# Designs tried in a protein design run: peptides against a protein of PDB entry 1BH9. Part 62

Target 1, 89 residues: chain A of PDB entry 1BH9
Amino acid sequence: FSEEQLNRYEMYRRSAFPKAAIKRLIQSITGTSVSQNVVIAMSGISKVFVGEVVEEALDVCEKWGEMPPLQPKHMREAVRRLKSKGQIP

## One batch from the design tools (peptide; made by RFdiffusion4, then SolubleMPNN)

Design b2_p16_4_s3 (from b2_p16_4, 7 letters changed)
Fold by OpenDDE base, seed 3:
Structure b2_p16_4_s3 (fold): chain B 89 residues (1-89), chain A 16 residues (1-16)
Amino acid sequence: as target 1 above (89 residues)
Amino acid sequence: MSGEELLELFETLLAN
């Protein structure tokens, strides 16, 4: 890893989703309450997923010959590419 | 992680 990559990883590792917000989001989808363990597990999976999307978006930004910071257009294109590769539904 | 794998994980966790 370059220093830049290492720094991004460190920031990523330290980041976290608010548990209450995640719980509300899940419950809005399921229509029922969920346990704390479910919230913790889903938060972890979501973090991994977001990390993959961001990595793809960075690749998009680079391939378009653009420089950070990432913009919504990079994120949208990242999602499209991940779908085409079958990495997300 | 594939999309199918992710969906499967979601379903598994939400079932518990």
Scores: peptide ipSAE 0.030, ipTM 0.598, DockQ to the pose 0.046
Fold by OpenDDE base, seed 5:
Structure b2_p16_4_s3 (fold): chain B 89 residues (1-89), chain A 16 residues (1-16)
Amino acid sequence: as target 1 above (89 residues)
Amino acid sequence: MSGEELLELFETLLAN
């Protein structure tokens, strides 16, 4: 673990999606209300998903010979690569 | 996890 990796992990660990926003988003898709447990579970999965996208974006940034912070172009390319690998829909 | 696995998780959780 480098200091930079540790710092990123700590920032990631402390980040969270607001429960109310997640609940509204889910309900907008399902058309019905969802339980608190579903919101918690979906929040966790979403966090893991974002983490994987960011990890790929960091790899893109490095492969392009660029330095952080990540830019929208890195995120867009990360999504394209993950889709091509079948790692995201 | 794969995108397909992620979708399956979403569907499972939303159904419960």
Scores: peptide ipSAE 0.029, ipTM 0.592, DockQ to the pose 0.047
Fold by OpenDDE base, seed 2:
Formats: sequence, structure tokens, C-alpha cells
Structure b2_p16_4_s3 (fold): chain B 89 residues (1-89), chain A 16 residues (1-16)
Amino acid sequence: as target 1 above (89 residues)
Amino acid sequence: MSGEELLELFETLLAN
């Protein structure tokens, strides 16, 4: 890890999606209420997924010769690349 | 989902 990579990892490790926000998001998609255990499981899965997308977006930004912070175009390109690699459905 | 749809989800989550 570079110093910048280590700092990003520490910020990622300490971050978490608020349970209330995850619950509201899931319910907006499913149209039904969800249990606390479902929220906990989806929170963990979502953190891993977002981490992988952000990592890919940072790689895109670097390969394009651009500097942080990430922009929507980096996130969109990251998703396209992950789909082409079969890492996103 | 598309990249735009993913960004919308992020905005929803960050709104807390």
C-alpha cells in the first residue's frame, strides 16, 4: 500500500451504511418491510460491493491520467468494466 | 443496473 491507499483503506474500514438508510432503500425496492437481520446482511454485502466499485473507479481515474476526487464518469466507467469482467450482473 | 442507477442508489444512502 502507498500512503494514499492506506488512508483510503482506513476510511473504508471505518465507514458503514446507516441501518435506517439501508432499510429504507431495500423497502423502496421490494415494496415490503424487512427484518433487522436482512438489513445487517445487506449492509455488509453492500459495503463490499461499493468498495470494489470505488477501487475500480480509482483505477479508471488513474488510467485516464486524471486526479481525484472521483467524478460520476469514473463511477459509470467502473461499472461498465466490472460488467465486462463478469463481476457485476 | 446502469451506472446512473447505481449513482442514484448512492445518493439515497448518503441522504441518511
Scores: peptide ipSAE 0.026, ipTM 0.543, DockQ to the pose 0.266; fails the geometry check
Fold by OpenDDE base, seed 4:
Structure b2_p16_4_s3 (fold): chain B 89 residues (1-89), chain A 16 residues (1-16)
Amino acid sequence: as target 1 above (89 residues)
Amino acid sequence: MSGEELLELFETLLAN
């Protein structure tokens, strides 16, 4: 990792979805209360998913000969590529 | 992981 890449990784590693917000979101979808463990699990999976999208977007950015920060066009292309690979719906 | 695998995981989590 470059110093910049390491910094981005550390920011990602330390980031997390607020538990209360995730709980509210899940409950708004399910219509019922969910356990703390479900919130933790869903938060973790969501973080992994976001990480995969960002990783793909960084690859797109690099392949286009551009440098961070990521722009909406990188994210859109990343989603398109992940769909093509069958990694997301 | 694939989108289908992720979806199945979500469904499993929401069922608990």
Scores: peptide ipSAE 0.029, ipTM 0.588, DockQ to the pose 0.047

Design b2_p16_4_s4 (from b2_p16_4, 5 letters changed)
Fold by OpenDDE base, seed 3:
Structure b2_p16_4_s4 (fold): chain B 89 residues (1-89), chain A 16 residues (1-16)
Amino acid sequence: as target 1 above (89 residues)
Amino acid sequence: MSGEELLELVELLLSN
């Protein structure tokens, strides 16, 4: 890995979603209370998901001949591409 | 992680 890749990985590894916010979000969708274990598991899955979207967005940015930082348009295109690849619903 | 895997995991978690 390049130093840049390693740095991104370290930042990714250390990042986490606030449990309370995740819990509220899930409950907002389900309309029911969720357990702490569900919040933990969903947080982990969400982290992986976000990581994959960001990785795709970086690829989009590069392929468009643009430079970081990522912009909303890169994220939108990343989601579109991941959907077309069947990597996200 | 595939979209199908993500969906399955979400469904599994929400079922508990």
Scores: peptide ipSAE 0.076, ipTM 0.671, DockQ to the pose 0.046
Fold by OpenDDE base, seed 4:
Structure b2_p16_4_s4 (fold): chain B 89 residues (1-89), chain A 16 residues (1-16)
Amino acid sequence: as target 1 above (89 residues)
Amino acid sequence: MSGEELLELVELLLSN
C-alpha cells in the first residue's frame, strides 16, 4: 500500500452502515420486521459489495491514467465491468 | 463474490 491507499483502506475499514438505517430500509422492502442478525449480516455484505465496486472503480481510474477522487464516470464503468464479469447481476 | 452468490445470500437473509 501507498500512504494514500492505506488511508483509503483505513477509512473503509472504519466505515459502517448505521444499523437503524439498514433495519428501516430492509423493513421498507420486506414489509415485515427483521432480526438483529439479519441486519448485521446484510450490513456486512453490503459493505463488502460497496468495497468491491469501489475497488473496481479505482482500477478503472488507474487504467485510464487518472487520479482520485473517483468520479461518476469511474463508478459507471466499474459497474459495467462487474456486470460483464458476472460479479454483479 | 459473484452476483449469483450475492443474490442467494440476500434471498437467504430476507427469508428469515
Scores: peptide ipSAE 0.078, ipTM 0.672, DockQ to the pose 0.047
Fold by OpenDDE base, seed 1:
Structure b2_p16_4_s4 (fold): chain B 89 residues (1-89), chain A 16 residues (1-16)
Amino acid sequence: as target 1 above (89 residues)
Amino acid sequence: MSGEELLELVELLLSN
């Protein structure tokens, strides 16, 4: 791993979605209350999902011959590619 | 993780 890759990993590892925000979002969709464990699980899944999108975006950035930081165009292309691969709905 | 797998996990969690 490069130092930059390690730094990105550390930032990712330390990051987290606020529980209250996740709970509110889920409940706004379901129309009913959800348990704390559901919020924890959904938070974790969301973090992994974001990580996968970012990973694809980094690949796009590299394939375009560009260097980080990621830009919106990389993220948009990443999502497009993941949808094309059926990796996200 | 595939989109289908992610959706299934979400549905499973929301069913509890």
Scores: peptide ipSAE 0.076, ipTM 0.664, DockQ to the pose 0.046
Fold by OpenDDE base, seed 2:
Structure b2_p16_4_s4 (fold): chain B 89 residues (1-89), chain A 16 residues (1-16)
Amino acid sequence: as target 1 above (89 residues)
Amino acid sequence: MSGEELLELVELLLSN
């Protein structure tokens, strides 16, 4: 790990989606109330998922010979590649 | 984690 990579990892590890926001989002999709444990689990899964997308986007940025910060085009390409790899449904 | 695994976990959580 470079110092920059380590810093990104530490920021990622310390970050979290707001519980209330996740609960509202899930309920807006399902139309039913969800338990606190479901919110916690979904928050964790979402964090891992976003982390994988961002990591792919960073790889795209590097492979294109470009410098951070990430741009929408990197995120779009990352999602496309992850879908191609079967990592996103 | 694969997209398939993620989808299954989401469906499992939302079923409870």
Scores: peptide ipSAE 0.094, ipTM 0.684, DockQ to the pose 0.046

Design b2_p16_5_s1 (from b2_p16_5, 7 letters changed)
Fold by OpenDDE base, seed 1:
Structure b2_p16_5_s1 (fold): chain B 89 residues (1-89), chain A 16 residues (1-16)
Amino acid sequence: as target 1 above (89 residues)
Amino acid sequence: EDAFAEALAELSKLLA
């Protein structure tokens, strides 16, 4: 666990999706109003999802012998690998 | 993956 990883985690931990935007998005899909708890839960799972993609992308970057920051090609490959492993649909 | 599963479980309970 490097200092760089710690710093990234800290930034990740402090980041968040706008609550109002998430609420609107969910309601646009469900067609009805949702509780605050549902918004919180969905925000959390979305954040976890982003975290998993970024983690995989960092692994891709390293395996390709490249250095951060992450580029679109790393993100695309990360998604492909996660789908292959059945971790995302 | 574990965190994702836990989050999904919590969401499922809230939507039930």
Scores: peptide ipSAE 0.032, ipTM 0.588, DockQ to the pose 0.031
Fold by OpenDDE base, seed 2:
Structure b2_p16_5_s1 (fold): chain B 89 residues (1-89), chain A 16 residues (1-16)
Amino acid sequence: as target 1 above (89 residues)
Amino acid sequence: EDAFAEALAELSKLLA
């Protein structure tokens, strides 16, 4: 790990989605109420998902010979690559 | 990737 990578990892590890927002979002999609444990689980999987997308986007940015910060084009390309790899639907 | 799969599995257990 470089110092920059370590700093990003620490920021990522300490970040969290607001539980109330996640609960509302899930309920808006499913049409039913969800338990606290479901919210926790969904928050966790969402965090992992975002982490994987950001990691891919950082790789894209580097491979394109560009410098941070990440731009929408990096995120879009990351999603495309992850889909191609079968990592996301 | 493994963490994602594990998180999905955990979520699936809670929703089942």
Scores: peptide ipSAE 0.031, ipTM 0.595, DockQ to the pose 0.031
Fold by OpenDDE base, seed 4:
Parts: sequence; C-alpha cells; structure tokens
Structure b2_p16_5_s1 (fold): chain B 89 residues (1-89), chain A 16 residues (1-16)
Amino acid sequence: as target 1 above (89 residues)
Amino acid sequence: EDAFAEALAELSKLLA
C-alpha cells in the first residue's frame, strides 16, 4: 500500500454508521422493531458495500488517469461496473 | 466480494 492508500484504509476501518440512525432507518422500512444484532449485521453489510463501491471508484479514478478525491462521475461508473460484474444488484 | 456475501448471509439468517 502507498501511504495514501493506508491512510484511507485506516479511516475506513475507524468509520461506522450511528447505531441509532441505522435502527430507525431499518424500522422505518420493516415497520417493526429490530434487534441489536440486526442493526450490527446491517451496519456491517452497509460498510462492506460502501467499501466495495469506493474501492471500485478509486480503481476507475486511477484508470482514467485522475487523482482523488473521488467525484460523482467515479461513483456512478463504479456502480455501473459492479452491476456489470454481478457484484451488486 | 466474499465479505459482502457472508455479511448478506448473516443478515438473512437474522431476519428470517
């Protein structure tokens, strides 16, 4: 890893979605109360999902010969590529 | 990729 890549990875590892917010969001969708384990699981899945999208976007950015920070165009292309690969719906 | 699939599987179990 480059120093920049390592820094991004460290920031990613330390980041987390607020549990209360996630719980409220899930409950607004399901219409019922959810357990702490569901919140934890959903938070983990969401973090992994975001990580995969960002990783793909960084790859797009690099392949286009551009430098961070990521722009909307990188994110849009990343999602398109991930869908094409069947990695996301 | 595998991490995502595993996380999804875990969530599915909890929501079932």
Scores: peptide ipSAE 0.034, ipTM 0.594, DockQ to the pose 0.031
Fold by OpenDDE base, seed 5:
Formats: C-alpha cells, sequence, structure tokens
Structure b2_p16_5_s1 (fold): chain B 89 residues (1-89), chain A 16 residues (1-16)
C-alpha cells in the first residue's frame, strides 16, 4: 500500500457516526425505541457500508483516469456498480 | 464485503 492509502485507512478507522444521531434516525424508521447495542451495530454496519462505497468510488475514479478528490459522479457510479454486483440493495 | 455481512448478521441478531 502507498502512504496515501494507509493514511486514508487510518482516518477511516478513526471516524464514527454520532451515536445520538444514529439512534434518532433508527427510531424514526422503526417507530420504537432501540437499545444501545442496536445503535452500536448499526453504526458499525453504516461505517462499513460507507467504506465499501468509497472504495468502489476510488476504483471508478481510477478506471476513468481521474484523480481524487472523489466527486458526486464517482459516488453515483459506485452505487450503480455495487447494485449491479448485488453487494447493496 | 465479509465485514459487511458480519455486521449485518450481528444487527439481525440484535433486532430479533
Amino acid sequence: as target 1 above (89 residues)
Amino acid sequence: EDAFAEALAELSKLLA
């Protein structure tokens, strides 16, 4: 891995969604109160999801012969590709 | 990919 890749991974590893915001969002969808463990689990899966989308977007960017930072067009294409692969709904 | 599946599995257990 390049130093840039390692730095991105380190920043990703340190990132997290605010628990309160996640809890409110989940409860707005489920209509019921959720436990702390559910919030933790959803926060984790959301982080992994974002990571996978970003990884795909970086691949798109590279395949298009473009350079970071990622643009909305890369993210849109990434989601489209992940859907076609059946990796996301 | 594997991490996503594992996270989803854990979430499913908590929501059951």
Scores: peptide ipSAE 0.035, ipTM 0.600, DockQ to the pose 0.031

Design b2_p16_5_s2 (from b2_p16_5, 6 letters changed)
Fold by OpenDDE base, seed 1:
Structure b2_p16_5_s2 (fold): chain B 89 residues (1-89), chain A 16 residues (1-16)
Amino acid sequence: as target 1 above (89 residues)
Amino acid sequence: EDEFAERLAELSKRLA
């Protein structure tokens, strides 16, 4: 890995959604209380999802010959490509 | 990322 790639990975690895916020969000959808394990699982799945989108967006940015930071156009194209490949619904 | 994915997979097995 390049230094830049390593830095991005570390930033991603250290990032996390606030547990309390995720818990409230899930409960607002389900209409009932959820366990801590459910919150952890959903947080993890969400993080992986976001990571995949961002990684695809970085690839788009590079292929377009552009430099970070990522812009909305990169994110939109990333989502389109992931949907096209069947990696996200 | 791979380590995190593995941890998540292990957690999923425990929750299933």
Scores: peptide ipSAE 0.024, ipTM 0.540, DockQ to the pose 0.028
Fold by OpenDDE base, seed 4:
Structure b2_p16_5_s2 (fold): chain B 89 residues (1-89), chain A 16 residues (1-16)
Amino acid sequence: as target 1 above (89 residues)
Amino acid sequence: EDEFAERLAELSKRLA
């Protein structure tokens, strides 16, 4: 990792979705109350998902010979690539 | 990222 990559990693590692917001979101979809463990699990998988998308987007950015910050076009291309790889539906 | 995946896997096992 470069210093910049390490910094991004640390920022990612320290980031988190607000539990209350996630709980409300899940409950709005399921129509029923959810346990704290469900919130934690969903938060975790969501964070991993975001991480995978961002990682792919950074790769796209680099392959296009561009520099951060990431732009919507990088995210869109990342999603396309992840779909083609079968990593996301 | 792999670290988080591993942590998630561990959590999943605990919740199962």
Scores: peptide ipSAE 0.027, ipTM 0.552, DockQ to the pose 0.030
Fold by OpenDDE base, seed 3:
Structure b2_p16_5_s2 (fold): chain B 89 residues (1-89), chain A 16 residues (1-16)
Amino acid sequence: as target 1 above (89 residues)
Amino acid sequence: EDEFAERLAELSKRLA
């Protein structure tokens, strides 16, 4: 990692979705209550997903010759590219 | 993120 990448990773690693919010979201989809372990697992998967999207978006931003902060257009393009690469559904 | 993913994988093993 570059120093900048490492710093971003550390911030990313320390961040977390609120457990209650994740639980509510999952329950809104499943229609039933879920265990703490499910919430923890889904939170982790979500973090990985977000990290991959942000990394791709930063790459898009750079390739377009633009500078941070990321804009919605970068995020949208990132998702499109990840789908094209088969990295996300 | 790779390091975190590895930690997640380890967690998954514990949950299984």
Scores: peptide ipSAE 0.025, ipTM 0.541, DockQ to the pose 0.030
Fold by OpenDDE base, seed 2:
Structure b2_p16_5_s2 (fold): chain B 89 residues (1-89), chain A 16 residues (1-16)
Amino acid sequence: as target 1 above (89 residues)
Amino acid sequence: EDEFAERLAELSKRLA
């Protein structure tokens, strides 16, 4: 890892979605209350998902010869590429 | 990320 990559990795490891917000979001979709374990599991899955999207977006940014910070156009292209790779529906 | 994914996988096994 470069120093920048290491710093990004550390920030990623320390980041987390607020449990209350995740719980409310899941409940709005499922229509019923969810357990703490479900919230933890979904939070983890969501974090991995965000990580994959960000990594793809950084790759897009680099391939376009641009510098961070990431812009909406990088995120949109990342999602498109991940869909084409079958990594997301 | 790989370390976190492994941790998540471990959690998933416990929840199953």
Scores: peptide ipSAE 0.025, ipTM 0.540, DockQ to the pose 0.029

Design b2_p16_5_s3 (from b2_p16_5, 6 letters changed)
Fold by OpenDDE base, seed 4:
Structure b2_p16_5_s3 (fold): chain B 89 residues (1-89), chain A 16 residues (1-16)
Amino acid sequence: as target 1 above (89 residues)
Amino acid sequence: EDAFAEALAELSRKLY
């Protein structure tokens, strides 16, 4: 890992979705109250999902010979590639 | 799709 890659990984590792916000979001979708464990599980899954998309987008950016920050075009291509690999629906 | 891509791009700028 380069220093920049390490720094990005550390920022990702330390990042987290606010539990209250996630709970409100889930409740807005389900229309009912959810348990704390469900919030924790969904928060973790969501973080992993975002991490995988961003990782793929960084790879796309590098393969295109471009430098960060990531742009919408990198994210669109990342999602397309992950779908093709069967990593996301 | 465009809104989703823009949201992810914005999020990435906040996290990295």
Scores: peptide ipSAE 0.139, ipTM 0.741, DockQ to the pose 0.625
Fold by OpenDDE base, seed 1:
Structure b2_p16_5_s3 (fold): chain B 89 residues (1-89), chain A 16 residues (1-16)
Amino acid sequence: as target 1 above (89 residues)
Amino acid sequence: EDAFAEALAELSRKLY
């Protein structure tokens, strides 16, 4: 892998959704308080989901012969492809 | 959803 690929992975790995924001979001949906472990689990799942979509979008962008930055059209196509592959519901 | 796609695109620009 290239240095650029490594840098992208490191940025992704270091990224995280703010716990407080996630907690509030979950509580707004559930209507009740949630444990810290639930917040951690949901944060992790959400991060993985976003990462998979972005990775697919990068692949789409490349396959279309286009250059960054990623655009909404890449994201939409990525989601479509992931659904078609059965990787997301 | 267009709003979702836009949000992801913006996020990607922050990460990469």
Scores: peptide ipSAE 0.133, ipTM 0.737, DockQ to the pose 0.656
Fold by OpenDDE base, seed 2:
Structure b2_p16_5_s3 (fold): chain B 89 residues (1-89), chain A 16 residues (1-16)
Amino acid sequence: as target 1 above (89 residues)
Amino acid sequence: EDAFAEALAELSRKLY
């Protein structure tokens, strides 16, 4: 890892979705209350998902010869690429 | 989805 990559990893590692927010979001989708274990599992999956999207977006930004910060166009392209690779539905 | 892309872009600026 470059120094920049390591710094991004550390920031990513320290980040977390608030449990209350995740619980409310899941409940808004399912229409019913969810257990703490479901919140924990979904929080972990979501963190991995966001990390993968951001990683792809950074690659897109670099390949387009552009500099950070990431813009919506990078995120849209990242999602498109991940879908084409079968990494996300 | 423009709203989704915008949210992720904003989040990325906060995380990194």
Scores: peptide ipSAE 0.122, ipTM 0.727, DockQ to the pose 0.627
Fold by OpenDDE base, seed 5:
Structure b2_p16_5_s3 (fold): chain B 89 residues (1-89), chain A 16 residues (1-16)
Amino acid sequence: as target 1 above (89 residues)
Amino acid sequence: EDAFAEALAELSRKLY
């Protein structure tokens, strides 16, 4: 890894979604309360998902010959590419 | 999708 890649990984590793927000979001979808374990699991899955999207967006940015910071257009393209690859629904 | 893209872009600036 480059120093920049390692730094991004450490920042990613230390980041987290607020549990209360995740719980409320899940409950808004399920229509009922969820356990702490479900919140933990969903938080982890969501974090991995965000990481994959950001990684793809960085690749898009590079392939377009552009420089950070990432823009919404990179995120939209990243999601489209991940869907086409079958990596996300 | 626009709101989602904006949110991810904002988050990425904190991680990059």
Scores: peptide ipSAE 0.139, ipTM 0.739, DockQ to the pose 0.653

Design b2_p16_5_s4 (from b2_p16_5, 6 letters changed)
Fold by OpenDDE base, seed 3:
Structure b2_p16_5_s4 (fold): chain B 89 residues (1-89), chain A 16 residues (1-16)
Amino acid sequence: as target 1 above (89 residues)
Amino acid sequence: EDEFAERLAELSKKLA
């Protein structure tokens, strides 16, 4: 892989979702409070999910013959493609 | 790091 790819990976690896925000989001869905372990687990899963979407979006951008940075249209198309591949529901 | 996260968040808000 290229140096650019490595740099993106390192940036991704160091990024994280705010714990409080994740907790509030989960609670808005479940309708009740959740444990710290649930928040940690969901945060990790969410990070992996975002990584997969971004990876697909970068591929979309390249296939469309466009240059970074990624735009919402790339993200939307990435999600559609991942759904069609059965990688996400 | 924070800038990267902000960019992802911005795009995610417009995902739908």
Scores: peptide ipSAE 0.026, ipTM 0.532, DockQ to the pose 0.095
Fold by OpenDDE base, seed 4:
Structure b2_p16_5_s4 (fold): chain B 89 residues (1-89), chain A 16 residues (1-16)
Amino acid sequence: as target 1 above (89 residues)
Amino acid sequence: EDEFAERLAELSKKLA
């Protein structure tokens, strides 16, 4: 990793969704209370998902010969590619 | 990220 890549990785690793917010979101969808473990699991899955999208977007950005920060066009293309690969529905 | 994914997988097993 370059210094910049390492920095991004560290920021990603340290990032997390607020548990309370995730809990509220899940409950708004399910219509019932959820356990702490469910919140943790869903938070983790969400983080991985976001990470995969961002990783793909960074790859798109690089392949297009552009530099960060990521723009909506990178995110859109990333989602399209991940969908094509079957990594997301 | 791989390490995190592994931890997540382990957690998922506990939920089952």
Scores: peptide ipSAE 0.027, ipTM 0.560, DockQ to the pose 0.028
Fold by OpenDDE base, seed 1:
Structure b2_p16_5_s4 (fold): chain B 89 residues (1-89), chain A 16 residues (1-16)
Amino acid sequence: as target 1 above (89 residues)
Amino acid sequence: EDEFAERLAELSKKLA
């Protein structure tokens, strides 16, 4: 892996959604309280999902011969490609 | 990411 790839990975690894916000969101959907483990699990799943979208967007950006930061057009194209691959609904 | 995925998998086992 290149230094750039490593840097992106480290930034991704260190990022996280606030637990309180995730808990509130889940509870708003379920209508009842949820355990801490559920919050942790959902946070992780959400992070993986976001990571996959961002990774695809970075690939799009590179293939278009452009440089970060990512723009909405990259994100839209990434989602389109992931849907085409069946990786997201 | 592999380590993270593994940790997540282990956590999932605890929830199931």
Scores: peptide ipSAE 0.023, ipTM 0.564, DockQ to the pose 0.028
Fold by OpenDDE base, seed 2:
Structure b2_p16_5_s4 (fold): chain B 89 residues (1-89), chain A 16 residues (1-16)
Amino acid sequence: as target 1 above (89 residues)
Amino acid sequence: EDEFAERLAELSKKLA
């Protein structure tokens, strides 16, 4: 890793979705209360998902010869590419 | 990310 990549990794590793917010979001979708374990699992899965999208977006930004910060166009392209690769539905 | 993914996998096994 470059120093920049290492710093991003450390920031990513330390980041987390607020448990209460995740619980509310899931409950709004499922229509019922969810257990603590479900919140923990979904939080983890979501973090991995976000990490993969951001990684792809950074790759897009670089391939387009542009510099951070990431813009919506990078995120949209990242999602499109990940869908094409079958990494997300 | 790989380390976190591994932790998540382990957690998933406990929850299953």
Scores: peptide ipSAE 0.023, ipTM 0.552, DockQ to the pose 0.029

Design b2_p16_6_s1 (from b2_p16_6, 6 letters changed)
Fold by OpenDDE base, seed 3:
Structure b2_p16_6_s1 (fold): chain B 89 residues (1-89), chain A 16 residues (1-16)
Amino acid sequence: as target 1 above (89 residues)
Amino acid sequence: SELLKQNLEAILEELE
């Protein structure tokens, strides 16, 4: 793949959500405390989810004949398409 | 990894 793709992958691979923030978010939803392992697992799936949405959004942007950077409309359309494909609920 | 994602989604379902 291109240098740009490689760079994006490397940045993505090295990125991570702050554990404290994720823990607070999960606890706000569950109404109870969660373990460190749960935070790690949820952080992982969240990262994967964001990656999938961004990938789809880039595809949308390209198919619409537009240039980066991604805009909110690309992200919204990406989510719509992923839902349509059954990739996300 | 799709396999990893599926496992994590299963974990999420247990939390809800």
Scores: peptide ipSAE 0.042, ipTM 0.619, DockQ to the pose 0.042
Fold by OpenDDE base, seed 5:
Structure b2_p16_6_s1 (fold): chain B 89 residues (1-89), chain A 16 residues (1-16)
Amino acid sequence: as target 1 above (89 residues)
Amino acid sequence: SELLKQNLEAILEELE
């Protein structure tokens, strides 16, 4: 791995969603209270999801012959491609 | 999306 890849991985690893915000978001969808374990699990899944989208966006950026940082257009295209591949609904 | 909300709710119910 390059230093850039390692740095991105470390930043990703250290990042986290605020538990309170995630809990509120989930409850706004379900309409009921959720346990702390559910919040932890969903936070983890969400983090993995974000990682996959970012990875796809970096691939898009590279294939378009562009350089980081990622732009909204890369993120939008990444989501479109992941949907096309059936990796996200 | 109602479908998305339903899927998320189903997943959450399995985790609890």
Scores: peptide ipSAE 0.047, ipTM 0.620, DockQ to the pose 0.039
Fold by OpenDDE base, seed 4:
Structure b2_p16_6_s1 (fold): chain B 89 residues (1-89), chain A 16 residues (1-16)
Amino acid sequence: as target 1 above (89 residues)
Amino acid sequence: SELLKQNLEAILEELE
């Protein structure tokens, strides 16, 4: 990894969704209360998902010969590519 | 982490 890549990874690793917000979101969808373990699990998978999208977007940015920060066009293209790869439904 | 994702997806299926 380059220093820049390592820095990005560290920022990602230290990032987290607020548990209260995730809990409320899940409960709004399921209509029932959820346990702490469910919140933790959903937070984890959500973080992984966001990470995959960002990684793809960075790849798009690079392939287009552009430099960070990411722009909406990179994110849109990333999602499209992930869908084509079957990584997003 | 694909492994983590797969494990968590199993839990997600129980919520749906």
Scores: peptide ipSAE 0.038, ipTM 0.622, DockQ to the pose 0.040
Fold by OpenDDE base, seed 1:
Order: sequence, then structure tokens, then C-alpha cells
Structure b2_p16_6_s1 (fold): chain B 89 residues (1-89), chain A 16 residues (1-16)
Amino acid sequence: as target 1 above (89 residues)
Amino acid sequence: SELLKQNLEAILEELE
């Protein structure tokens, strides 16, 4: 992998959602309190989901002959493609 | 959106 790809991965790896915010969000959906392990698990799943969207957006950006940083148009197209593939509702 | 919410709830129930 290129240095640029490695750098992007490291930034992604180091990023995280605030646990308190995730906990509140989950509880607002379930209507009940959730354990710390559930928060951790859901945070991980959410991070993977965001990663997949960003990866698709980067692919779109490249296919359009453009360079990062990603723009809203790339994200919108990525979501459209993922929906078309049935990866997201 | 509602389908996504239901799927997430199902996952959460399994994890709890």
C-alpha cells in the first residue's frame, strides 16, 4: 500500500465516536439502558459503516478523475451506489 | 430508515 493509503488508514483507526453520545443515541432508540460492551460494539459497527461509505466515496473520486479531499458530491454518489448494491437501505 | 432502525434494534437485543 502507498504511504497515502497508510496515512488515511491511521487517521481512520485513531478516529472514534464519543462513548457518551453513542450510549445516549442507542438508549434513545431502544428505550432502555445499555451496557458498556454494547456501546463499544455498536461504536465499532458504526465506524466500520462510515469506513465503507468513505471507501466508496474515494473510489468515486478516483473514477471521476479527481483528487481528495472528498467533497459532498462524492459522498452523495457513494451512498447512491451503496444503496444500488443493497449494502445500505 | 425505519427498516434500518429495526435492524439496529435487533442487533442491540442480541448484544445485550
Scores: peptide ipSAE 0.043, ipTM 0.615, DockQ to the pose 0.039

